# Ledger of designs, part 113: peptides against a protein of PDB entry 6DSZ

Target 1, 361 residues: chain A of PDB entry 6DSZ
Amino acid sequence: NYVVTAQKPTAVNGCVTGHFTSAEDLNLLIAKNTRLEIYVVTAEGLRPVKEVGMYGKIAVMELFRPKGESKDLLFILTAKYNACILEYKQSGESIDIITRAHGNVQDRIGRPSETGIIGIIDPECRMIGLRLYDGLFKVIPLDRDNKELKAFNIRLEELHVIDVKFLYGCQAPTICFVYQDPQGRHVKTYEVSLREKEFNKGPWKQENVEAEASMVIAVPEPFGGAIIIGQESITYHNGDKYLAIAPPIIKQSTIVCHNRVDPNGSRYLLGDMEGRLFMLLLEKEEQMDGTVTLKDLRVELLGETSIAECLTYLDNGVVFVGSRLGDSQLVKLNVDSNEQGSYVVAMETFTNLGPIVDMCV

## One batch from the design tools (peptide; made by RFdiffusion4, then SolubleMPNN)

Design b2_p15_3_s3 (from b2_p15_3, 7 letters changed)
Fold by OpenDDE base, seed 4:
Structure b2_p15_3_s3 (fold): chain B 361 residues (1-361), chain A 15 residues (1-15)
Amino acid sequence: as target 1 above (361 residues)
Amino acid sequence: SMEELKKALQELEEE
């Protein structure tokens, strides 16, 4: 009887940082297939708090803080379309992960999107948006008293959505998305009406973006708007201002992940398919009236890491590099470069044992 | 400039 000790998955497929265990704790949450690992970030490193088995592969994992909550809640969507909102609750030494709400959001009708599952949360916590199927945008209204996650679909005319985010600073929940049509890739915005269960015209659009535009980053206030990352270019748009850069260095490898470094959205980490780590910098221009506008975008090469599936900035220049293909890492960003011009130092490496080939014999 | 990067990185250590 070979007890195949089911090796715990080591490949990281998602990570998020926030205040999940308490208002004061900084947490790192790591998705490893069906496993959720919860850490507290400490001066000594990552302290494991709890590991949770999920009823399916984690496809979406997002922290959000509804108005009047003291700490973040966790939204999880599995690859089998099981949705839940989780709360961490500690009562003395007893640690419980409570399901505040759950539901299955699978549709019987729809083509699963080739770009996979996208799940996003409105920054004001009004709704969760899901792009699961082509031509549909699923909305889960966030209501505090509802233990059952109810969703509805809005028809999306744009059938091939590449990426989508909720924008910041919008009176109504507003999505910004990159989509592809026969004419190329474009960026569009829609307001989401919960009342009418429809899209309204969004504040702006940008037709004919870069052909390989693949990611949308929603930028917080004061800048607002979105960053669109392509293979050759990075663009910013907020309805009033457009800015584009085409740094030659990003052409060498495709940017595959990003993470916001600071709450104000002035800095982002970018990871490419070669494991290069970049910082995207939003240069501010302060106007005489106190209005902050984007002056410029800059991309700087920090160094090399494992190929990131996900990145999350922790604190004090420490970054977690979640890798699916290689070892995950804690890395430190240094002010001064080493002799090789790298600002990145690996602090800790988490061995990836690779895909457990379930040899079903 | 490398100076702006250094400044940005320095700000991260001070936060």
Scores: peptide ipSAE 0.423, ipTM 0.903, DockQ to the pose 0.867; fails the geometry check
Fold by OpenDDE base, seed 3:
Structure b2_p15_3_s3 (fold): chain B 361 residues (1-361), chain A 15 residues (1-15)
Amino acid sequence: as target 1 above (361 residues)
Amino acid sequence: SMEELKKALQELEEE
């Protein structure tokens, strides 16, 4: 019986950075279909620590740190709606990935959304939100003692949600989302009541955004609010401040992924469908009262990479470019441009062998 | 400005 070792999947469909193995270690976690790869980021590069097989294609992968945890936990949702919260444990040379909680969050009734599965975590770790089906927002309350992930649905009046995030700095968990109706695309906010299992009116809304508005970025404090990325424009709104830019350079190709560089949300990486890598910069203005407000938004072209499915900033100007269509890359951002005007240098390339049809024979 | 980008990239190397 030749166990043909099925080639491991090489196409990346998700990546996250955080402190999963310890409080001190910086980790890169890579989702490749049903496989999770865990690395430690070192000065010498990526050190492999563990590879984990999942019971399905990873659709959502997010790190989060509940109050009182020393390191990050990992939330995974599969394309078959199996949810789990994972913890890394090491005892000497023995490495275990422990399931703290699990559950199936599939509904018997619902139309799967055309924009796919969206999973988000409240920055204060009060809940997980899932947009799985049109007209429903699923909530998983985060409780430390609950080994079973229990979920409930809240009805969304907005049937066509494009993207959704939890906002920062909100007393109650608050979502911000782009949705489409017959009048166009709009941005709305809702507070999520865990007690009443309903939406309350959110702090702000913006009607009639760009027709191709596709992504929401929740901005940390002190700015708060959200960035909305479209085909032609990037907008910021926090209820009090509105700002929009329309840099011609972003019209050439659709922005498809983003990653926050700074904990305070002053810089973001953006990747487009042509493999261009951008820096989005938030310019600060300190007011006389000590409040920090957004002065301006700026987009700068850094260079070209593989077409990113996901981006994650590591440290020291190093970025992991997770690619589904091409080779994944570890790239360095340089202070000075090369002769071609690029600030991006490939450090390592990870060959993508294409979609391995997992013929489970 | 290219100077602001340079500054932003310099800050990344110092972290």
Scores: peptide ipSAE 0.411, ipTM 0.900, DockQ to the pose 0.833; fails the geometry check
Fold by OpenDDE base, seed 1:
Structure b2_p15_3_s3 (fold): chain B 361 residues (1-361), chain A 15 residues (1-15)
Amino acid sequence: as target 1 above (361 residues)
Amino acid sequence: SMEELKKALQELEEE
């Protein structure tokens, strides 16, 4: 019996940074198909802590901290619609990944969306939102005592959602999404009522955005609102302020991923289909009343990396570049550019052995 | 400006 040691998946399909192992530890969590890898970020590099096998391909992986939790919890959704909330628990040298809650959120009726599964968490941890099927928004209420993840659907009139996020600083959970209709692409907001299980009118909308608007970034306070990334433009809207830039450099390749650097949302990393790494900067203006408003948006080219499927800022200018198509990397952002004008230096490279050929036997 | 990028990158090293 040749135990063909199934080669562990090496292609990265998701990564997140947070405080999962403790309140003090900075963690990098990496999704590689059915495998979850947990690292502690140290001055010496990535220290492996645990590897977890999941009962399916990881489609969503998000860290969140409910009120009264000392550390982050992990939400995972698989491609087969198995949802779980995981907790890290250490007792001496014994490390356990505890399932706090689980459930299957598959619907018997619905067209699976062509753009795949989207999973988002309300910043105030009131609910999880899932775009699984066209014309439906699934809500999982977050309850501390509930071991069974129960979900309900709200009908979306907008059948072709491109991307969706929860906004920050909203009294009620509020989604912001890009959708396409026969007239073009648009941005809309809805409040989500847990009680009534319906959408209410959101704070703002923006009709006729760029035709290739593909990503929504929810911006934390004090700015609030959202950034909409297209092929040619990056726009900001918060209901009161609108700002758009069209830097020529982003037209060369499609931006495909982003990650927030600062808790206040002043800086973001952007990755494109050519492996270019950018910094998006939000310039603040302090008003006389002490309010902070967005003054300007800027995009700066940092350098080149592997083609990112996902990006996550760690600390001290270190970025993890999760790649599906190439080798994943740890890269350092330097203050001074090299001779080629790059601010990016590769620190470590993680070999991608390519797609696991499912040998259909 | 290149100065703003430099400042932004410098702030990352100080964190």
Scores: peptide ipSAE 0.422, ipTM 0.903, DockQ to the pose 0.829; fails the geometry check
Fold by OpenDDE base, seed 2:
Structure b2_p15_3_s3 (fold): chain B 361 residues (1-361), chain A 15 residues (1-15)
Amino acid sequence: as target 1 above (361 residues)
Amino acid sequence: SMEELKKALQELEEE
């Protein structure tokens, strides 16, 4: 009996940062197939705290802080549609991951979307939204007393959703999404009524965006609105203001991931299919009435990393580059460029041994 | 400008 010691998965398929272990700790959480790794970010680097086995491949992993929680909770959805909300508890040296709520959100009827599972959380923690199937938007209401995650579906007229996010600063939970129809790609918004279990008309729409528009970034207040990333263009819209840029540097490779640097949404990291790392900058204009508006968008090349599946800004210019195809990295952003014009220095590299080919012999 | 990028990167080290 060759006990093939099943190598632990090394390919990263998701990462998030927040305050999961305590209100004060900065954490990095890494999804590696069925494995969740929890780190504390320190001045010395990543300190491992806990590893957790999940009941399936992690498809969605998001941190959120409901009203009256002192620290973040973790939402996980697996590829088999098992949902849970997890809490970290430490009592002395004893570390426990507590399931606050769980449920299976699989539908018996529906076409699974070809672009995979999308999971999003309302910034005010009113609901979780899931795009699992074409023509359906699934809603999980967030209730503190609910140990069973119950969901309902709202019919979506737009059958081919590319990406979706909840917007910030909305009285009702509002989604913004890119969709494709026979006429091209478009952006639309809907308000989500929990009471009536339906969509209401959202604040704005933008028809005929770039044909390869692939990502939505929800921008926090004071800017609000969304950024739409395409192959050739980056656009901003908030209902009142529209701005578009077409920097030649992004045409060389498709942007595939993003992460917010600033809580106010002034800076973002972008990663492309060639492993190039960019900073997207939102230039503010302060009006005489104290309102803040977007003046301009800029994209700057920082350097090259492993091909990112996910990016997470940590602290002090440190970035985690989660890679599925290559080695994951911890990198430092420097103020001054090196001789090659790169602002990126690798601090640590995490070897990716590739996919565990289940040799079903 | 390179100056704006430098400023943006400096702000990250001061936080």
Scores: peptide ipSAE 0.413, ipTM 0.901, DockQ to the pose 0.834; fails the geometry check

Design b2_p15_3_s4 (from b2_p15_3, 5 letters changed)
Fold by OpenDDE base, seed 3:
Structure b2_p15_3_s4 (fold): chain B 361 residues (1-361), chain A 15 residues (1-15)
Amino acid sequence: as target 1 above (361 residues)
Amino acid sequence: SMEELQEALQELEEE
């Protein structure tokens, strides 16, 4: 019986950085179809720690740290709507990935959304939000003692949600989303009532955004609010401040992924469909009352990489470029540009053998 | 250090 060792998937469909193995370790977690790879980020590069097989294609992978946890937990949702919360445990040389909670969140009735599965976590870890189906927002309350992920649906009046995030600095969990209606694309906010299982009016809305507005970035405090990325424009809104830029350079290719560099949300990496890597910069203005406001937005071209499906900043200017279509890369951001005007240097390349049809036989 | 990268990216603001 030749166990044909099925080639492991190499195409990356998600990546996250955080402190999963310990409070002190910086980890890179990579989703490759049904496989989760866990690395420790070291000065020497990526040290592999564990590989985990999932019971389906990973559709959502997010790290979060509930109050009183010493390290991050991992939320995974599969394309078959199996949800789990995972914890890393090490006892000497024994490494275990423990399922703290699990559940199936599939609905019997609903149209799967054309923009796919969206999973988001409230920054205060009060809930997980899932956009799985048109006209529904699924909520998973986060409770420490709950081994079973129980979910409920809230009806969305907005049937065509493009992207959604939880906002920072909100008393109640608040979502911000781009949606499309017959009049165009718009941004709206809702507060999520866990008690009443309904939406309340959010703090702000912006009607008639760019027609190709595709991504929402929730901005941490002190700025708060959200960035909306389109084909031609990048906009910021927090209820009080509105700012828009339309840098010509972003019109050349669609921005498809982003990652926050700074904990305070002052810088973001952006990747486009041509493999261009950008830095989005939030310029601060300190007011006389000590409030920090957004002065301006700037976009800088850093260089070219593989076409990113996902980006994650590690440390010391090192970025992991997770690619589905090409080779994944570790790249270094440099201060000085090279002879070609690029600030990006490839450190390591991870060969993509293409879509391995994981015939789980 | 994250500081060197911040300086580095500040230099990217000055070009």
Scores: peptide ipSAE 0.242, ipTM 0.774, DockQ to the pose 0.109
Fold by OpenDDE base, seed 4:
Structure b2_p15_3_s4 (fold): chain B 361 residues (1-361), chain A 15 residues (1-15)
Amino acid sequence: as target 1 above (361 residues)
Amino acid sequence: SMEELQEALQELEEE
C-alpha cells in the first residue's frame, strides 16, 4: 500500500496582501491550486497562521474591505465557478475561516474566455465583476446581509476582452478593459448600472492601443485612470491625460504580472517572462491649485527573480514573488545596487516541486 | 535617473 502522501501543491498561482486576520496584521495570502495559505508578515519573516482547503482550484483571490468592516474580506472564485466571501475570525486560540457568502456563478450558456477567468472588485466595494465568458460581464452585487452570492450578466458587445479592472474615483462602478477586434486592440470604459443591469457609456476610450496590450492597472486617486501594459509600450490614460512610454528594455520579454507598491499608486512592480523585476514609477506634477497630475512614467530594472506568476509588495522593500514555474521567493529591494547592478536580494526561497503529475494509475 | 530610483527605493524602507 503505497500511501501516496498527496504532496501539497507548491506552485503558486496567486497571492494577495492585506489585513485579513486583523486590522493591524499585514497578511500574505498565497493560492497554491486548491490550497490557501495565510501568513502574517512579521519583522522575522512570514509566520504561517492557517491553511485552508478549497473545493477547487483558486482562479480569483482578492481582498476587499466593505465600508464599516474593520478588516479585509476575501473573495475567492474557483475554476469551477464556486464563489465565496471568506472572513477570518479569531476567538482566543480558536481560528475559523467563516464563509460569509457563497454561490455558484457558472452559466449553462456561454463560451469560456480563452484568456481565462477574470475577477475584479469595485474599489468602493459596490460589486464584484467577473469575465467568465465571451460577451458577458457577470456582476455580483455586494450586500452585507446576503449569504447567497447572486449574480446577473450584462451583455458585453466586446467579445474578446483581454483584461478588465474597476477604476478608482468613479461615482458609479466603472470598468476599464482592453479588448481585441478585427481592427486591433482598444481600451474602453463602461459604467455599470446595478439598477438597470446594463452598461452606460464610460468616461473615456482609447482606440488602437498597442497590438499586444495585455494588462490594465487601475490607478488610485489622485491620478486616477488606468495604465495599459503592452509588449513594447506602457500607456496611461485618465480621460484628460494620455501618456505613453516605450522603454526598449521591456521589449526583451513580455510583462506578465504587476503589483501596486504603495496605496497612492505612484509605484508598481512588474514581472516579465524572464524573471526580470521592474519598477514602474509615476512621476507627479503638483499644480498650483494642489491638483496632482501625471508628469511622466518611468520603468527601471530592479533585478532578476524567479518567473513571477504573481507579485505582492509586503513592507519595507520586501516583495513576495509567487512563482508557478520556479521557486517562490521573498526578495528585498535595496537602495543600492550590487556589483551587477541588481537591487534585488533573495531573502528566502520556497522550493517548487513542480506539477504533481497525478499519475492516475 | 539612478538617483530617482534610489530615492524611490529609500522611500520604501522608510514606510
Scores: peptide ipSAE 0.373, ipTM 0.888, DockQ to the pose 0.892; fails the geometry check
Fold by OpenDDE base, seed 1:
Structure b2_p15_3_s4 (fold): chain B 361 residues (1-361), chain A 15 residues (1-15)
Amino acid sequence: as target 1 above (361 residues)
Amino acid sequence: SMEELQEALQELEEE
């Protein structure tokens, strides 16, 4: 019996940074198909803590901290619609990944969306939102005592959602999404009522955005609102302020991923289909009343990496570049550019052995 | 500006 040691998946399809193992530890979590890898970020590099096999391909992986939790919990959704909330628990040298809650969120009726599964968490941890099917928004209420993840659907009139996020600083859970209709692409907001299980009118909308608007970034307070990334433009809107830039450099290749650097949302990393790494900067303006408003948006080219499927800022200018098509990397952002004008230096490279050829026997 | 990028990158080393 040749135990063909199934080669472990090496292609990265998701990554997230947070405080999963403890309140003090900085963690990098990496999704590689059905495998979850957990690292502690140290001055010496990535220390492996645990590897977890999941019962399906990881489609969503998000850290969140409910009120009164000392550390982050992990939400995972698989491509087969198995949802779970995981907790890290250490007792001496014994490390356990505890399932706090689980459920299957598959619907019997619905067209699976062509753009795949989107999973988002309300910043105040009131609910999880899922775009699984066209014309439906699934809500999982977050309840501390509920071991069974129960969901309900709200009908979306907007059948072709491109991307969706929860906004920050909203009294009620509020989604912001890019959608396409026969007139073009648009941005809309809805409040989500858990009680009535319906959408209410959101705070703002923006009709006729860029035709290739593809990503929504929810911006934390004090700025609030959202960034909309297109092929040619990056726009900010918060209901009161609108700002747009069209830097020529982003037209060369499509931005495909982003990650927030600062808790206040002043800096973001952007990755494109050519492996270019950018910094998006939000310049603040302090008003006389002490309010902070967005003054300007800027995009700066940092350098080149592997083509990112996902990006996550760690600490001290270190970035994890999760790649599906190439080798994943740890890269350092330097203050001074090299001779080629790059601010990016590769620190470590993680070999991607390519797609696991499912040998259909 | 290049100076503003350098400032933004310097802040990352101080965190």
Scores: peptide ipSAE 0.395, ipTM 0.896, DockQ to the pose 0.835; fails the geometry check
Fold by OpenDDE base, seed 5:
Structure b2_p15_3_s4 (fold): chain B 361 residues (1-361), chain A 15 residues (1-15)
Amino acid sequence: as target 1 above (361 residues)
Amino acid sequence: SMEELQEALQELEEE
């Protein structure tokens, strides 16, 4: 009897950074199919804390901090539509992962979206939004006392949503999304009414964006608004200001992931399908009234990594490159370039052994 | 500019 020790999944399909174990600890959380790995980021590197088996492939993994929580909570949605909110608890040496809330958010009727599951959290932690099915936006209200994650659907007129985020600094929860219709791709916003369970008109829209616009980045205050990433262009819009760049360097390969470096949204990491790592910089202009406006957008090539499925900035110029196709990496961003003009140095490489074929024996 | 990239990268080491 060869007990084929089922090799643990090594392909990364999600990563997030935050304060999950404590208010003070910086954590890296890595999703590898059904496995969640929890690390503490230290000066010596990644310290493993816990591994958690999930009842299904992790499709969404997001950290969020409700008002009056000392540390982040973890939202997970599986590919089978099992949702949970997890809390880390430690009592001495005893570590437990507490399910604060759970639910199944599957609908009996709906066409699963071909672009997969999208899950987003309102920055003010009022709700979770889910794009699971075409023409539906699912809302999970966030209530502290509710152990059962209940959801409702709002109908979307836009059947082909490409990407969606919640915006920052909105009085009501506001989504911004790229959608496709027969006329092309467009950006639209909606306010989400929890009371009426409907969409209200959002603050702005942008019709006829780039045909290959694929990602929305919600920008924090003071800038607000969103960045729209395409194949040829990167655009910013906040309702009042529009800015677009078309750096030739991004045309060579499709940007496939992003991560915010700064809490204020001044810098972002971008990864493309060739494993190139970029920094997107938002140049500020301080007005005489003390308002901050976006002056310019810039894209700089940092170097090459494994092809990122996900990126997350840690600290001290250290970035985790989560790869599905190649080896995941810890990389250091250096101030000075090497002889090849790269600012990226690999610190650690995590071997990807490929897809675990679940041989159901 | 390379200088602005270097400044941006320097800020990451100081944080």
Scores: peptide ipSAE 0.363, ipTM 0.885, DockQ to the pose 0.862; fails the geometry check

